# Ledger of designs, part 127: peptides against a protein of PDB entry 6DSZ

Target 1, 361 residues: chain A of PDB entry 6DSZ
Amino acid sequence: NYVVTAQKPTAVNGCVTGHFTSAEDLNLLIAKNTRLEIYVVTAEGLRPVKEVGMYGKIAVMELFRPKGESKDLLFILTAKYNACILEYKQSGESIDIITRAHGNVQDRIGRPSETGIIGIIDPECRMIGLRLYDGLFKVIPLDRDNKELKAFNIRLEELHVIDVKFLYGCQAPTICFVYQDPQGRHVKTYEVSLREKEFNKGPWKQENVEAEASMVIAVPEPFGGAIIIGQESITYHNGDKYLAIAPPIIKQSTIVCHNRVDPNGSRYLLGDMEGRLFMLLLEKEEQMDGTVTLKDLRVELLGETSIAECLTYLDNGVVFVGSRLGDSQLVKLNVDSNEQGSYVVAMETFTNLGPIVDMCV

## One batch from the design tools (peptide; made by RFdiffusion4, then SolubleMPNN)

Design b2_p16_2_s3 (from b2_p16_2 with P1A P8K K10T I11V)
Fold by OpenDDE base, seed 1:
Structure b2_p16_2_s3 (fold): chain B 361 residues (1-361), chain A 16 residues (1-16)
Amino acid sequence: as target 1 above (361 residues)
Amino acid sequence: APSPFADKSTVSDFPL
């Protein structure tokens, strides 16, 4: 019996940073198809802690910290609609990943959305939102005592959602989404009522955004609102403030991923289809009343990396570049540019051997 | 429902 050591997947399809192993540990979690890799970020580099096989391709992987949890929990949704909430436990040398809750969130009726599965978590941990099917928004209420993930659907009038996020600083859970209709692409917001299981009118909308608007970034307080990334433009909107930039440099290649650097949402990493790494900067203006408003948006080219499927800022200017098409990298962001004008230095490269085609024999 | 984890949790001892 040749135990063909099944080659481990190397293509990265998701990454997240948080405090999963403990309250104090900074972790990098990497999704590689059906595998979850867990690292501790140390001064010496990435220390591997655990590798976990999942029952299906990881489609969503998000860390969140409910009220009264000391460390982050992990939400995973598979491509077969198996949802779980995971907790890391260590007892001496024994490491266990515990399923706190699980469920299958597949519907019997619905058209699977062409843009794939979207999973989002409310910043206040009130609910998980799922865009799985056209014209439906699935809500999983977050209840600490519930081992069974129960979900309900809310009908969306907007059939072609491109991207969706929960907004920060909202009294009720509020989604912001880009959608397409026959007139173009638009941005809309809805409040989600857990009680009534319906949408209420959100705080704002913007009709006729850029035709190729593809991503929504929810911005934390004090700014609030959202950033909409297009092919040609980057737009900020919070209901009261609107700002748009059209830096020529982003027209060269489509922005495909983003990650927040600062907890206050002042900086974001952006990655494009050419492997260019950008910093998006939100310049603040402090008003005399102590309110913080957005003054300007700026985009700076940092350098080149592998083509990112996902990005995550770790610490001390170190970024993990998760690549599906190329080698994943740890890169250092420097304050000073090199002779080529790059602020990016590769620290470590993780060889991608491509997709393991499970030949079903 | 079955645990979403396959029993093969290996600690990857990456040799540093």
Scores: peptide ipSAE 0.014, ipTM 0.428, DockQ to the pose 0.020
Fold by OpenDDE base, seed 3:
Structure b2_p16_2_s3 (fold): chain B 361 residues (1-361), chain A 16 residues (1-16)
Amino acid sequence: as target 1 above (361 residues)
Amino acid sequence: APSPFADKSTVSDFPL
């Protein structure tokens, strides 16, 4: 009996940081195809806690904390459109991953979007939004007592959505998205009415953004609004203020991932297709009325890493670089540059053995 | 060498 120990997937396709195991624990969660790895971030490094097999490739993985929860819950969507909300539960040495809610969100009719599955959670935990199909936005209301994830679709007039996020500080759940039409790429906002199951006009729009605008970052309060990342430019808009920068250094390679460093959205890590790691900084201006506005945007090159599929800031300048194409890394950000001018030092490297073909056993 | 994770410094401690 050859027990072919099925080699575990090593390519990372998602990572997130939060408080999943407890309110006090800082966790790193790593998606590797059908596997979810859960770590506790400790002074000694990453401590493995649990590994979970999923019934499909993880396509979306997001932590969120509904009102009245002491710790984060995990939303997972698989590439086969199986959605679940997971809770970590420990009872002594017994560790369980409880499914709080589940559902299949596949539609019988729809063209799967070429830019893949996008899943987002409203910062106030009112709903989950899913862009699965062209011209449809799927909404999953977040009701505490519902074990079945019910979803409905709202029609989007914009057929070619590139990226979408929920905005912060909105009275109603509000999406901001980049879309493409025959005239170029644009940014638009919509309020999502759960009652009417429709879109209302959002607070702002920006027509004719950069042709290669590819990512939306929702910015927390006090700034609010969104950052739009292109090939040549980074723009900020909140309805009242617009700022754009075009740092030459970002033109060399496409930015493909981002992660918020500060809870207030003052810093973001950016990773490009060449494995360059950047810091995006939001410079503050305090107004005489005590309002905080964005003064400027700055981009700094930190150094080089493996090509990031995902980035997540842990703590103390430690970053997890999740790589699909190369080895994943723990890296330290330093205040001072090394002899090569890099602020990045590799702490640990996780060998990527490449895509494990799911041999159906 | 100090543990690379030693200080549970809140996100504020990286001076960029």
Scores: peptide ipSAE 0.016, ipTM 0.565, DockQ to the pose 0.483; fails the geometry check
Fold by OpenDDE base, seed 5:
Structure b2_p16_2_s3 (fold): chain B 361 residues (1-361), chain A 16 residues (1-16)
Amino acid sequence: as target 1 above (361 residues)
Amino acid sequence: APSPFADKSTVSDFPL
């Protein structure tokens, strides 16, 4: 009887930072296939708190704080469409992960989207949105007292959604998405009516974006709107203002992940398929009336890391680089560059042992 | 409904 100790998954497929264990604790949460790892970020580094086995591959992992919660809750969706909302509870040394709500959100009818599962949370915590199937947008209303996650579908006319986010600062929950049709790629917005269970016309649209536009970043106030990342260009739109840049440096490799550094959305980390780490900067202009407008967009190369599947800024210039293809890393962003012009220093490396090949011998 | 967690709490301390 060879007990093949099933090697734990080491490839990272998601990471998120927030306040999950307490209101005061900064946490790093890492998804490794079916495993969720929970760390506290300390001045001395990452402290492991708990590891949780999930009933399926984690496909979505998002922290959110509903009104009147003291700490963040965790939304998880598995690749088998099991959804849950999790809460961390500690009583002395006893640590538990409480399921606040759960449900299965699988549809019997629908084509699974080729770009995979997308899960997003409204910044005002009114709903969760799911793009699981082509031509459908699934809504899970968020209710504090609801132990059963109930969902409904809204028909989406745009069959080929590339990426979708909820926008900030919207009276109604508003999605912004990149989609493809026979004419190219476009950006559109819809308001989501919980009452009528339908889409209303959103505040803006942008037809004929870059052909390889692949990511939407929702920008918080005061800027609002969205950033659209392509292969050759980065664009900003908020309904009133449009800005586009085409920095030659981003053409060399496809940007594949992003993370907001500043709560006000002034800086974003970008990672590409070569492991290059960039900073996207939103330059502000303060108007005489006290309004803040976007002046310009700038991209700076920070350095090189492992190829990121996900990025998350922790604190004090420390970034977690979650890698699926290589070793995950903790890296430090420095103010001054080294002799090679890099602002990035590896602090710690987490060995990726590759996919667990279940060789049934 | 079943807990979304697999019953085997293998707390493996990853030595950092």
Scores: peptide ipSAE 0.016, ipTM 0.424, DockQ to the pose 0.020
Fold by OpenDDE base, seed 4:
Structure b2_p16_2_s3 (fold): chain B 361 residues (1-361), chain A 16 residues (1-16)
Amino acid sequence: as target 1 above (361 residues)
Amino acid sequence: APSPFADKSTVSDFPL
């Protein structure tokens, strides 16, 4: 009996940074198909802590910190609609990953969305939102005592949602989404009522955005609002202010991933389909009353990396580039460019052995 | 070179 040692997955399909192992530890979590890898970010590099085999392909992986938790919890949704909330516990040398809550969120009726599974968490940890099926938004209320994840659906009039996020700084949980209709692509907001299990009118909308608008980035306070990324343009909207840029450099390849660098939302990494790494900068204008408004948006080409499926800023200008198509990388962002005009230096490369063909025997 | 981080990861299967 040749025990074919099942080759461990190497293609990265998700990554997240936060404080999962402790309040003090900075972690990098990497999703590789059914495998979760947990690292501690140290001055010396990525220290492996734990690997977890999941009973399904990880489709969503998000860290969140409910009120009264000392460290982040991990939400995972699998491609088979198994949801769980995980907690890391360490007792001396014993490391346990504890299921705080679990559930299956599959609907018996629904068209799976062509743009795949989207999972989002309210910044205030009031709920998880899931776009699994066209015309439905699934809500998982976050309650401390529930071991069973109970979900409900709200009907969306907008059948073709491209991307969705929860906004920051909203009294009620508020989603912002790009959708497509016969007239083009649009941005809309809805408030989510947990009590009534319905949508209320959100604070703003923007009709007729760029035809290829593909991503929504929720911007934290003080700016608030959202960034909408297209093929040709990057736009900001917060209800009061609209600003758009169309830097020619982004037209060359589609931006496919993003990650926030600064906690205040002043900078974002952008990765495109050619492996170009950009910095999106939000320029501040401080008013005399101490209010901070967006003055301008700027995009800078940092350099080239492996084609990112996901990006996560760690610390000290170190970025993890999670790649599905190429080798994943740790890269350093420098303040000064090299002789080639690149601000990016590869620190470590993680060989991608390609897709594990699940031999369904 | 082997990644200096390729050290002993404990694998656990997670029962859903």
Scores: peptide ipSAE 0.014, ipTM 0.453, DockQ to the pose 0.027

Design b2_p16_2_s4 (from b2_p16_2 with P1A P8K K10S I11V)
Fold by OpenDDE base, seed 3:
Structure b2_p16_2_s4 (fold): chain B 361 residues (1-361), chain A 16 residues (1-16)
Amino acid sequence: as target 1 above (361 residues)
Amino acid sequence: APSPFADKSSVSDFPL
């Protein structure tokens, strides 16, 4: 009996930072195909806490904190449309990962979207949104007492959604999305009515954005609104203010991932297909009434890393670079550039042995 | 507790 020790997956396809193990612990969670790795971020580095096997490839992994929870819960959606909400529970040395809720959200009818699965959580934890199929937005209401994740679909008139996020600071859950039609790419917003199970008109729209607009970043208060990232441009819109930049440096390679550094949305890490790491900065203008508005957007090249599939800021300028194509890295962002003009220093490298084809034995 | 990866350089102190 050769126990073929199935080589553990090394390619990273998702990462998140939050407080999953406790209210006080800073965690790094890494998705590697069917595996979830849980670390505590310490002054000495990453301490492994638990590895969890999932019943399928992780397609969505998001931390969220419902009202009245002391620590974050983890939403996972698999590529086979199995959804779960996980809780970390420790009792002495005994560590358990509790399934708070689960469900299968697959539809019998629908065209799976070519841009893959998108899963988003409302910042106020009212619902989970899923773009699984063209012309459908699936909603999972977040109810604390429900062990079964129930979902319903709302029809989207926009058949070709590129990216979607929930906005911050909205009275009703509000999505912002980039979509493509025969006239080009556009940004639209919808309010999601849980009661009526329909879309209402959102606060704003922007027609005719950049043709290659690919990502939406929801910006927290006080700015609110969204950032739209294209191939050539980065735009901000909140309904009242529009601002666009077209820094030549981003034209060299497509930005493929982002992560918020500051809780107030003042800075974002951006990673491109060449492994370049950027900082996007939102410059503030304080108005006489005490309102904060966006003055300008700036992009700075920090340095080069492995090609990021996902990025997550940890603490003290340390960033985890999750790579699918190359080695994942812990990198340090330094205030001063090195002799090569880079602000990025590799602290640790995690060898990627390539895609483990899940031989379902 | 000491901050994770505590050193003299923090992105909070980044002049960017």
Scores: peptide ipSAE 0.021, ipTM 0.546, DockQ to the pose 0.454
Fold by OpenDDE base, seed 1:
Structure b2_p16_2_s4 (fold): chain B 361 residues (1-361), chain A 16 residues (1-16)
Amino acid sequence: as target 1 above (361 residues)
Amino acid sequence: APSPFADKSSVSDFPL
């Protein structure tokens, strides 16, 4: 009996860092199609803890910590709209992944959005937002006692949402999104009323952004607001301050992923379709009243990696580069450049064997 | 409802 060990998926389609196994452990979670790999980040490297098979391709994977939880919970949405909230539980050597809540969030009616599934979590853990279908924003209220994920839809007037995030520091859950209409691409905000199950007018909007504006990054306090990434420009907006840069270096290849390095949102990793790794820096200015404002935006080329599908900063300048098209990598960010001007050193490379062709036998 | 996980928890012994 040749147990054809079905080759495990090696192409990475998502990664996240947080405290999933314990409050103290730093974890790297990697989504490889239907598989979830859980690592502990140690001084010696990545220690594998558990691998979990999911009942579908992972489309969304986000860590979040509700009020009164000691460690992060994991939200997963599959490509077949199965949602779950997962908890890691260890009891001696026994490791269990507990389903805290689950549900199917598929609608019977709706056009699946061409830009795929977007899942976002409110920074204050009030709700999960899902863009699954054109003209609909699905809300899953986060209730601690709810084992069944209940969702409702809010109608969006904006049919072609490109990207969406929850903003930080908002009294009500507030989304910021890039959308396209016949006049171009625009940025808008909405407050999400859980009570009334409707959108209220958000704090700001920006009409006629760059035609290829593709990503929204929500910026934590003290800056707040959002970064909008285009093909030619990177813009910051918080309602009061607008700042745009157009560094020529980003025009060469489309930025396709990002990850926040600093908890305060001062630095972001950016990856493009050529495998170039950038640092986006938010330069602060402290006002005499103690308020922190954005002084400038800067983009620095760090070096070259595998083409990132996802990026996650771990710790101590170590970054996981999750690749779908190439080998995933652990890379070290150095303070000093090498002789080639690169700040990136590959520490470890994880061979990508390509997509598992499910040979239906 | 069925657990969204298949019970195939393998600890992958990555050879150190």
Scores: peptide ipSAE 0.013, ipTM 0.420, DockQ to the pose 0.020
Fold by OpenDDE base, seed 2:
Structure b2_p16_2_s4 (fold): chain B 361 residues (1-361), chain A 16 residues (1-16)
Amino acid sequence: as target 1 above (361 residues)
Amino acid sequence: APSPFADKSSVSDFPL
C-alpha cells in the first residue's frame, strides 16, 4: 500500500488581493482547487500566513468590505454550490478563519451553465449575484446579522450569459452582462430590485457587439460604465459615451483574464492564452466644469509570462500571475523596457506539478 | 509617450 501522499494542488484557479488579515495588510489570496493560501505582501516578498482546506473546489473567490467592517471579508463559492463568508481573526499567534455566514445555493431545477459558475459582488455590498444556471440570476442579499446565506432567483430572458458584473456608481444594484442569442452577442444592463425580486430596465444596452465578446470589466468612478473585451476589439460604454479600439496585437491570442491596477480604473492588466501581458489604459480628459471623461483607450504589450488563469496587481509594479497550465509567477513591471522591448521581469516562479493524476496504481 | 507606469501617484509606495 503506497500511501501516495496526495501532493497538494499547485495549479492556480483563482487569486485576489485586498486587506483580509487586517485593514493595513495587503494580502494575496490564492485558490488551488480545494486549498486557499493566504499571504501578506511585504517588501521582502510574499509571507505565508495561513493555508485553509475548503470542503470543495473553489469556483468563486471575492474580497468585499461591507459598511462598518474594518477589513475585507472573503466570499467563497464551491463547485458544489456551498457558499460562505469568511473572516480572518488573529489573537496573538492564534490565527482563526471564522465563518460569518454559510449556505448551499444549489437549485433542484436548472441547467448548469456550460460557461461555468460566475459570482459577483455589488460594489456597495448590497448583494452577491450568481450565474449558476442558464436563464437564472441568483441573488444573495448581504445582511450583517444573517449567519445563513439565503438566496432567491430572478429569471433572465437571456439564456446564454457569457460574463456579468455589477456596475459602479449606480443608485440601485445594476448588472452589466454579455449574452449570446441567434443574432449574435450583445451587452445589456438590468437594475436588481431586492424588494420586488425582479429586474428593472438598466441604464443602457449595446446590441451586436463583437461576436467573440467574452469579458465585462466594471469601471469605477469617475469614468463608470464597463469595458467589453472581445477577440478583436475592446469597447467602453457608460450610457453616454461609447469608445471602441481594435488593436491588431490582441487578435493574435484571446484575452482570458484581467485585473484592475489603479483604484480609479485608469489601468488594467490583460493576459492572453499565449501568456502575453498587456496594459489597458484609460486616458482622462478633464472638462472645464471639472467632470472627468474618457478620452481614449490604449493597449500596450508589456511582455510575456506564464499563461495566466488570473492576474493580481499587488503594488509597486509587482504582479502575481496565477497559472493553471504553467508555473505561477511574481513579476515586476518596469517603467523602461529591456533590450527586447519587455517591461516584465520574473521575480519568483512557483512550480506547477500539473493536475493530480489519480494514478490508481 | 508617458511610460505605462509613469503615473506613480496612484500606486501606494510599498514600504521599501
Scores: peptide ipSAE 0.017, ipTM 0.515, DockQ to the pose 0.065
Fold by OpenDDE base, seed 5:
Structure b2_p16_2_s4 (fold): chain B 361 residues (1-361), chain A 16 residues (1-16)
Amino acid sequence: as target 1 above (361 residues)
Amino acid sequence: APSPFADKSSVSDFPL
């Protein structure tokens, strides 16, 4: 009897930071295939709290805080389309992960999208949006008392969605997405009507963006709008203002992940396929009327890390670099560069043992 | 409580 000690998965496929265990705790949540790891971020480092086995590969992992919740809830979608909303509950030493709601959101008819599963949450927690299949946008209305996650589909005319986010500051839930057609890549917005179960015309669109535009970042207030990241360019659009930069340094490798550093959307971490870590900065201009506008965009090279599948800023310049291809890292961002011009210092490295090969012996 | 990973050399002060 060879006890094949099933090695725990080590490759990271998602990470998120928020307040899941309590209102006061800062948590790092890490998705490793079917495993969810929960840490508390402390002055001394990462404290492990709980590991959770999921009934499938985690495809989406997002924290959200509905109105009247004191702490964040966790949305999980598996690769088999099992959705759940999880709550952390502690009672003395007893730690439970409670399923607040669950459902299966699989459609019997639809082409699974080649770019995989996208799951997004409206910043006002009105709905979850899912791009699972080409030409469909699935909506899960968020209701506090609903234990059964019910979904409906809205037909999307744009068959080849590359990335999608909910925008901030919208009266109705509004998506912004990059899509590809025979003419190139474009950005469009739609309002999502929960009542009518349809799309309405969104506030803006941008036709003919960069051919390799791959990511949408929703920017919070006061700027609003979205950042579109390509291979050669980074663009900002909010309906009224357009700004584009083409810093030569980003051309060397494709940006593959991002994370917001500041709650006001003034800084973002960017990671590329070479493991380069950048800071994207949104420069402010205060108008005489007290309005804040975007003046410029700047990109700074911070240093090198493991190739990030996901990035999350923790606190005090500490960043978790979740890697699928290499070792995950906890890194410190410094104000001053080292002798090599790097602002990045590795604090901890988490060995990636590679894929669990289920060798049926 | 002290902030997690409290260090004065942190990029928290990275200029915009």
Scores: peptide ipSAE 0.022, ipTM 0.544, DockQ to the pose 0.428

